# Peptides against a protein of PDB entry 7BDX, part 3

Target 1, 212 residues: chain A of PDB entry 7BDX
Amino acid sequence: EMGAAACTLLWGVSSSEEVVKAILGGDKALKFFSITGQTMESFVKSLDGDVQELDSDESQFVFALAGIVTNVAAIACGREFLVNSSRVLLDTILQLLGDLKPGQCTKLKVLMLMSLYNVSINLKGLKYISESPGFIPLLWWLLSDPDAEVCLHVLRLVQSVVLEPEVFSKSASEFRSSLPLQRILAMSKSRNPRLQTAAQELLEDLRTLEHN

## One batch from the design tools (peptide; made by RFdiffusion4, then SolubleMPNN)

Design b1_p10_7_s4
Fold by OpenDDE base, seed 3:
Structure b1_p10_7_s4 (fold): chain B 212 residues (1-212), chain C 212 residues (1-212), chain A 10 residues (1-10)
Amino acid sequence: as target 1 above (212 residues)
Amino acid sequence: as target 1 above (212 residues)
Amino acid sequence: LEPLTTSPPP
């Protein structure tokens, strides 16, 4: 209980850039982000089946941790810190996204995907995550999720890859050969307007890349 | 472990007034401070004898909690919040200070005393804590501590009572009859300059009050 | 690309 309450407060205040700088300016940041990855991994490993008690103290604690990582990654110095000093955490997030089934831990997947998207804003971050073994298959696995918010954040992460020629060129062959085009086309007709827009934009970007 | 790491970060950033305002501006503050008191109480009740593992995750967690309370109480709106909405936490701190032996949990006692001192800066806070049953005996119990920092913070809290006529007048008879004058006189000769100064100032203030 | 910020649920 207390851990979840404290972590929730820290999550709330971490939306401030100055708070992120204060977290990273101290000597405790490395320890915190190291244990964060381990804690998230332990939680995901404790899940039996597809039922999650979202209101549990443990779930709320892990959501707050993922929220903090996301908010740290929203800031330039936070992205640099994560990619320079907390690569194991990024590797853990990538692994956990692969370990979760479609429809399992939707809220956690969204937060983890948002953190990876924020990391992908900088070229060094995008390179690091896109060079992860099985990254492209992982994107398609995640895009099979029935949840529209999960799929939206996958499409945003795919867009960050597609819009960076230096990254896209390295994976373009695998990307084109495995692209779930029918799924993306279906999303472009979604009732969710955010998902619909993201799918349309990605389809336009892909068409532009085929003509160049 | 993770709770201690998160709470330590929250403690560090809570030194900012803007972070304190952000904590209190949310809906989670009440829950956090409620559980804080319970957590501190559980920790103190778990102590067998006078030996404390100061480096334990649990100890560090409780220190961070007490540090957060102190930093919240350092801000005017934080004092108002604690006295209006978290009185149970203040009562818990007063109780725990009574339950601890001289020399036991020195660091925690210092942090708790600092929080009460900060609360005492405002008249409403000072009234609330000074009207606690056994408050004057508690001050003298705490002043029997062999630790100079504990004694310093007791003297500061006593000074806040003495300097407020509306509060001091209510307890003046009990205060004068039970005052450990020999102990305060000994502190005025301490090798600790902060303790020495605080004891001298209090003795001067007491002399002024006897002549009026 | 604009970064995403999150907050605790109310």
Scores: peptide ipSAE 0.449, ipTM 0.878, DockQ to the pose 0.393
Fold by OpenDDE base, seed 1:
Structure b1_p10_7_s4 (fold): chain B 212 residues (1-212), chain C 212 residues (1-212), chain A 10 residues (1-10)
Amino acid sequence: as target 1 above (212 residues)
Amino acid sequence: as target 1 above (212 residues)
Amino acid sequence: LEPLTTSPPP
């Protein structure tokens, strides 16, 4: 209870750039983000046994942690911190996104994908994430999710790879050979307007890259 | 562990007025401060049995909670919130200050006394605290503490009562009859310069009130 | 690319 309440308040205030700078300017940030990864991993590992109610204090705590990571990654110095000093947290987020089944922990997947998207705005972060083992298969695994919001954030993360020629060129062969084009085309016809737009934009970006 | 780390970060950022406003502007603040009181009370009740190491995660968590309350009370809107919406937390802090023996949990007593001092800057807060049952005996109980920092914050809280004629007049008879004058005079000769100054200032304020 | 921010649910 108390931990989830404190972390929820920290999540709420972390939307401010000045609060992110204050979090990172202290010598406690490294410990916090290290334990964050461990806590998220422990939570996901516990899901295979105990039907933890999604509204549990533990679930709310882990959502708040993922929200804080997202808001830290929204700021330039936060991206720099995560990519330089908290790579293990990024590795953990990538692992957990692979371990979670389609439809499992949808809200957590959305927050983790938002954090990775924010990290991918930094070229160094994008390189780190995209060079992670199994990154391209992971994107397609996540794109099989029945949830429109999960799929939306996968498409945004794919777009960040496609928009960076240096990163895209390294993965272009694997990307083209495994691209679930029919799935993306189906999303471009979604009744969800945000998913529809993101799928259309990605299809336009891919067409532009085929002509170059 | 994770809860203490999150609460420590929240404590660090709560030194900003904008962060205090952000904490209080959300609908989660009431729940947080309610559970804060319960958590502090549970911790103090656990001390009679388990020798919790002062460096335990639980101790650090409760210190961070008391630090957050202090920083919230440092801001005008935070004092207004505590006095209007979180009186139970103020009652809990007063109770815990009474339940803790001289020399017991010194760091926690200092943080709780700092929070009450900050609340006492507001006339409505000062009235609420000073009208609490046993407040004057509690001040003298706390002034018996061997710790100079505890005694310093007691003297500052006594000064806030003495400087407000409307509040002092209600308690003046009990205050004068129970005043540990010899203890305050001993503190005015302390080798601790902060304690020495606070005791001298209070003795000057008391002399000024005897001539009126 | 514009960064995304999140807040706790109400």
Scores: peptide ipSAE 0.448, ipTM 0.878, DockQ to the pose 0.405
Fold by OpenDDE base, seed 4:
Structure b1_p10_7_s4 (fold): chain B 212 residues (1-212), chain C 212 residues (1-212), chain A 10 residues (1-10)
Amino acid sequence: as target 1 above (212 residues)
Amino acid sequence: as target 1 above (212 residues)
Amino acid sequence: LEPLTTSPPP
């Protein structure tokens, strides 16, 4: 209980750029983000395929950890910290996103995907995550999720790759050969307007890249 | 481990006024400070008279909690919140300071005393803590501590009472009859310059109150 | 790209 409450407060205040700077300016940041990865990994490994009640203290704690990572990655210095000093945490997030089945831990997936998207704003971060083994298969695995919010954040991460020619060119052949085009086309017809727009924009960007 | 790390980061950032406002602006503040009191109480009750290693995760967690309360009380809106909405936490801090023996949990005592001192800056807070049962005996019990930093923060809290005529007048007879004058005089000769100055100032203020 | 910020649920 108390740990989850403290972590939730830290998550809430981490939306401030000055709080992110204060977290990173301390000597505790490295240890905190190292233990964060281990804690998230331990939680996902404890999921015996049961839908753990989303309202558990453990779930709330892990959501707050993922929320903090997201908010740190929202700031330029936070992205730089994660990409330079906490690569193991990024590797853990990528692994956990692969270990989770479609429909499993939806809220955690959304927060982890938002963190990866924020990291992708930095070219060094985008290079790091896109060069990770199995990155393209992972995107398509995640895009098979029935949840519209998971799919939205996958599409945003895919768009971050597509919008960076230096990164996209390295994986363009694999990307084109494995692209779940019918799935993306189905999302462009979604009743969820955010998912609909993100799928439409990605389809437009992909068409532009076929003609160039 | 992870809970203590998160709480320690929250402590570090709570030195900012804007972070205190953000903590208090959320719907989680009441629950957090309620559980804080219970967590601190549970820790002190688990002390079997053994000097728990100050480096334990549990000790670090409780220090961070007390540090957060201190930093919240450093801000005007934080004092107002504690005095209006978290009186049980103030009662818990007063109780725990009474339950601890001289030389026991020195760092925790310092943080708790700093929190009470910060609360005492508000006249409503000073009234609340000074009207608590056994408050004057508690001050003298705490002033018997061999630690100079504990004694310094007790002297500051005593000075906060002495500097407020409306509060001091209500307990002036008890205060004068029980005042450990020889102990304060010994502190005015301390090699610790902060303790020396605080004891000298208090002795000057007390002399001024005898002549009026 | 605009960064995403999150907050705890109410």
Scores: peptide ipSAE 0.449, ipTM 0.878, DockQ to the pose 0.406
Fold by OpenDDE base, seed 5:
Structure b1_p10_7_s4 (fold): chain B 212 residues (1-212), chain C 212 residues (1-212), chain A 10 residues (1-10)
Amino acid sequence: as target 1 above (212 residues)
Amino acid sequence: as target 1 above (212 residues)
Amino acid sequence: LEPLTTSPPP
């Protein structure tokens, strides 16, 4: 309980740029982000056995950790820190997104995808994530999720790849050959306006890339 | 481990006034400070059995909690919050300071005394603490500690009482009858310059109050 | 690309 409460407060205040700078300016940041990955991994591994109440103290704690990572990645110096000093955490987030089944831990999946999207704003972060083994198959696995918010954040991460020619060119062949086009077309007709727009924009950018 | 790391980061960032305002502006603050008192009490109760390594994750966690309470009490709105909405936490801190033996948990005792000193800057906080049952005996119990930093913060809290006529007048008879004058005189000759100064200033103010 | 921020649920 107390750990979840403290971590939830840290998550709330981490929305400030100055708080993110203060977190990173201390000698405790490296240890914190190292243990964060281990804690998130331990939680996801425990899900296959127990009907973990989604509202448990452990769930709240892991959501707060993922929220802190997201808010750190929202700041330029936070992205630089994650890509330079916390690569194992990024690798863990990618692995956990692969280990989670469709509909499993939807809220955590959204937070982890938001963190990766924020990291993808940095070209060095985008390169690191997109060059990770199985990245393209992982995006399509995640796009199979029935949750519209999961799918929206997957489409945003795909858009970050598509908009960067230096990154897209490396994976363009695999991307085009495995693209779940019918799934993206179905999302472009979604009743969710955010999902609909993101799918339409991606389809327009993909058409532009086919003509070049 | 992860709880202690998160709470240590929250302690570090809580030195900012804006972070304290953000902690208090959320609906999570009440729950956090309620559980804080319970967690600190549980820790102090566990000390009588196990040789708790002072460098344990639990010790670090409780130190961070006491540090957060101190930093919240350093801010005007934080003092108002503690006195209006977290009185049980203040009562717990007073109780724990009574339960700890001389030389036991010196660092925690210092942090708790710093929090009470900060609360005493608010007249409403000073009234609340000084009107607590056994407050004057508690100050003298704490002043028996061999640690100079514990004694310094006790003298500062005594000074807050002495400098407020509305508060001092209520307890003046008990205060004068039980004052460990020889102990304070010994502190005024300490090799610790901060302790020496605080004891000298208190003795000067006490002499001024005897002439009125 | 605009960064995303999150806050705890109320």
Scores: peptide ipSAE 0.449, ipTM 0.879, DockQ to the pose 0.405

## One batch from the design tools (peptide; made by RFdiffusion4, then SolubleMPNN)

Design b2_p22_1_s4
Fold by OpenDDE base, seed 3:
Structure b2_p22_1_s4 (fold): chain B 212 residues (1-212), chain C 212 residues (1-212), chain A 22 residues (1-22)
Amino acid sequence: as target 1 above (212 residues)
Amino acid sequence: as target 1 above (212 residues)
Amino acid sequence: SLAPGAKLGERSLAPGAKLGKK
């Protein structure tokens, strides 16, 4: 209980850039993000056995942790910190996104995908995550999710890859050969306007890259 | 582990007034401070049985909680919040200060006394804590502590009472009759300059009140 | 070439956390 409450407050205040700078300026940041990855991993591993209630203190704690990571990645110095000093956490987030089944832990997936998107704003961060083993298959696995918010954040991450020629060129062959075009086309017709727009924009970006 | 790390970060960032305002502006503040009191109480109750290592995650967690309360009380809106909406936490802090033996949990005592001192800056807060049952005996119990920092913070809290005529007048008889004058005089000769000064100032304040 | 608009990082909101409006 108390841990989840404290972590939730920390998540809330981490929406401030100054708070993120204060977190990162402390000697505790490295340890905190190391334990964060382990805690998130332990939680996801626990899901395969017990019907952990989504409203459990454990779930709320992990959501708050993922929210903190997202908020740290939302600012330039936070992205720099994660990419330079907390790569294991990024690896963990990528792994956990692979371990989760479609429809499983939707809120956590959204937060983790938001964190990866934020990391992708830094070219060094985008390179790091896109060069991760199985990254492209992972994107397509995640795009099979029934949840519109999950799919939206996947499409945004895909767009971040596509919009960076230096990253996209390395994986362009695999990307083109494995692209779930029918799924993206279906999303471009979604009733969710955000998902619809994101899918349309990505399809336009992809068409532009085929003509060059 | 993770809870203590998160709480320690929250403590660190709570040194900012803007962070305290953000904590208090959220709908989670009341619940957080309610659970804080219970958590601190549970920890102090656990000490009578097990040699909880002072460096345990539990100890660090409780220190961080007490630190957060102190930092909240350090600002005007935080004092207002505690006095208006979290009186049970103030009651708990007073109780726990009574439950702890001289020399026991020095760091926690210091933080709790700092929080009470900060609350005492608000006249409504000072009234509330000074009207608590056994408050004067509690001050003298705490002043028996061998730790100079504990005694310093007790003397500062005593001074806050003495400097407020509206509060002091209510308890002046009990205060004068129970005052451990020899102990305060011994502190005025302390090798600790902060303790020495605080004891000297309090003795001067008390002398001024006897002449009026 | 549209200057890559500075992709602003998205913040996640804890339930009930009022964004301090900057």
Scores: peptide ipSAE 0.180, ipTM 0.826, DockQ to the pose 0.083
Fold by OpenDDE base, seed 5:
Structure b2_p22_1_s4 (fold): chain B 212 residues (1-212), chain C 212 residues (1-212), chain A 22 residues (1-22)
Amino acid sequence: as target 1 above (212 residues)
Amino acid sequence: as target 1 above (212 residues)
Amino acid sequence: SLAPGAKLGERSLAPGAKLGKK
């Protein structure tokens, strides 16, 4: 109980840039993000077979951790810190996104994807995550999720890759050969307006890259 | 581990007034401070017989909680919140200070006493804690502690009572009859300069009240 | 050339966290 309450408050206040700077300026930041990865991994491993009540203190704790990482990654100095000093956490987030089944832990997936998207704002962060083993297959695995919000955040991450020529050029062959075009086309017809827009924009970006 | 790390970061960032306002402005503040009291109480009850390593994750977690309460009480709106909406936490802190033996949990006692001192900055807070059952005996029990930092924070809290005529008048008879004057006189000769000063100031304040 | 829109970091709001209006 108390850990989840404290961590949820830390998540809430981490929406401030000054709080993110204070977290990072402390001598405990490295340890905190190291343990964060381990805690998230332990939680995802515990989900095998038990319908964990999404509202459990454990779930809320892990959501708050993922929310803190997201809010840190929303700030320029936070992105720099994560990519320079907490790469293991990024590797963990990528691994956990692969381990989770479609429809499993939707809220956590969204937070992890938001974190990766925020890291992708920096070219160094985008390079790091996109060069990770199995990154492109992971994107397509995640895009198979029935949840519209998961798919939306995947499409935004895909767009971050597509919009960066230096990153896209390295993976362009694999990307073109494996692209779930029919799935993205189906999303462009979604009743969810955010998903529809993100899919439409990505389809336009992809068409622009075929003509160049 | 992770709970203590998160709570320690929340403690560090709660040194900012804006973070305190953010904690209090959230819908979770009431629940957080309620659980804080229960968590501190459970920890103090668990100390019976086990030399808990002061550096344990559990100890660090409780120290961070007490530190957060202290930092909240350092701000005017935080004092108002605690006295209006979290009286049970103040009652718990008073109880725990009574339950702890001299020399036991020194660091936690200091944080709890700092919290009570901060609450005492508001007349409403000072009234509330000073009207609590056994408050004066509690001050003398705490002043028997061998730790100079515990005694210093007790003397500061005693000074807050003495400097407020409306509070002091209600307890003046009990205060005068039970005052450990020899103990305070011994502290005025301490090699600890902060303890020496606090004891000297309190002795001067007490002399001023005898002549009125 | 559309200037690449400055990707703004998306903040995750904790449930009940009021964004302090500055």
Scores: peptide ipSAE 0.186, ipTM 0.827, DockQ to the pose 0.078
Fold by OpenDDE base, seed 2:
Structure b2_p22_1_s4 (fold): chain B 212 residues (1-212), chain C 212 residues (1-212), chain A 22 residues (1-22)
Amino acid sequence: as target 1 above (212 residues)
Amino acid sequence: as target 1 above (212 residues)
Amino acid sequence: SLAPGAKLGERSLAPGAKLGKK
């Protein structure tokens, strides 16, 4: 209980840029983000048996951790820190997104995808995550999720790859050969306006890249 | 481990007034401070058997909690919140200061005494804590501690009582009858300059009150 | 003016976290 309460408050205040700078300016930042990855990994590994209620203290704690990572990644110095000093955490987030089944831990997936999207704003971060083994298969695995918010954040991450010629050129062949075009076209007809727009924009970006 | 790391970061950022306002402006503040008291109480109750190493994750967690309370109490809106909405936490801090033996959990005592001192800056806070049952005996119990930093913060809290005529008048008879004058005189000769000065100032304040 | 193509980081709002109005 208390750990989840404290971590939730830390998540809330981490929406401030000054708080993120204070967290990163301390001698404890490296240890904190190392343990964050381990804690999230331990939680995902514990799911294989018990339907751990989404409202448990453990779930709330892990959501707060993923939210803190997202808020750190929302800021330039936070992205630099994650890409330079917390790469193991990025690798852990990619691994956990692969280990989770479609429909499993939807809220955690959304938070982790938001963190990866924020990291992808930094070209060095986008290069790092997109050069990770199995990154393209992972995107399609996640895009098979029935949740519209998961799919939305996957499409935004895909768009971050497509919009960077230097990153896209390295994976363009694999990307084009494995693209779940019918799934993206189905999303472009979604009743969810955010998902609909994200799928339409990605389809336009892809068409523009085929004609150039 | 992770809970202590998160709580320690929350403690560090709570030195900012804006972070304290953000913590208190949330719907979770009441629950957080309620659980804080319970967590500190559980830790003190666990000490009766094992010499829980001062460097344990649990000790670090409780120190961070007491540090957060201190930083909240350092600010006017934080004092108002504690006195209006978290009185049970103030009662818990007073109880725990009584339950701890001289030389036991010195760092926790110092943090809790700092929190009570900060609360005592608000006249309503000073009235509340000084009207608590056994407050004067508790001050003398704490002043028997061999630690100079514990004794320093006790003397500062005693001074906050002595400097408020409306508070002091209610307890002046009990205070004068139980005052450990020889102990305070010994502290006025301390090699610790902070303790020496605090004891001298308190002795001067007491002499001024006897002559008026 | 945000430069064309300036990706903004998204903040994850904690439940009940009032963004401090500046």
Scores: peptide ipSAE 0.183, ipTM 0.826, DockQ to the pose 0.080
Fold by OpenDDE base, seed 4:
Structure b2_p22_1_s4 (fold): chain B 212 residues (1-212), chain C 212 residues (1-212), chain A 22 residues (1-22)
Amino acid sequence: as target 1 above (212 residues)
Amino acid sequence: as target 1 above (212 residues)
Amino acid sequence: SLAPGAKLGERSLAPGAKLGKK
């Protein structure tokens, strides 16, 4: 209980850039983000059994942790910190996104995908995550999710790869051979306007890359 | 572990007034401060047994909680919030300061006393804590502590009462009859310069009140 | 003006966290 309450408050205040700088300027940041990955991993490993209520203190705690990571990654110095000093956490987030089944832990997936998208704003971050083993298969696994918000954040992460020629060129062959084009085309017809737009924009970006 | 790390980060960032305002402006503040009191109480109740290492995650967690409360009380809106909406926490802090023996949990006592001193800056806060049952006996109990920093913060809290005529007048008879004058005189000769000064200033304030 | 193609970091909101209206 108290840990979840404290972590939720920290999440709330971490929406401020100055708070993110204060977190990172301290000597506790490395330890905090190291344990964050372990805590998130332990939570996901516990899900293969009993249906833990989404409203549990544990779920709220892990959501707050993922929210903090997302807010840190929203800031330039936070992205640099994560990519330089917290790679294990990024690897953990990628692993956990693979371990979760479609429809499982939707809110956590969204927060983790938002964190990865934010990391992808930094070219070094984008390189790091896109060069991770199984990254392209992971994107397609995640894009099979029935949740429109999960799919939205996956499409935005895919777009972040596609818009960076230096990154896309390395993966272009694998990307083209495995692209779930029919799935993306179906999303471009979604009733969710955000998902629809993101899928349309990605299809336009992909068409532009085929003509070059 | 993770709770202590999150709470320690929240403590660090709560040194900012804007962060305190953000904590209090949310819907989670009441719940957080309610559970804070219970967590601190549970920790103090556990101390009657095994010598929990001062460096334990539990100790660090409780110190961070007390530090957060102190930082909230340092701000005008934080004092108002605590006195209006978190009285149970103030009562808990007063109780825990009574339950702790001289030399026991010195760091926690200092943080709790700092929080009460900060609350005492608000006249409504000063009234509330000084009208609490056993407040004057509690001050003398705490002033028996061998720790110079505990005693310093007790003397400063006593000074906050003495400097407010509206508050002091209500307790003046009890205060004068129970005042550990010899102890305060001994502190005015302390090798600790901060304790020495605080004891001297309080003795001057008391002399001024005897002549009026 | 945000430069065309400038990726903006997205903030996650804690439940009940009021975004300070700018």
Scores: peptide ipSAE 0.183, ipTM 0.827, DockQ to the pose 0.079

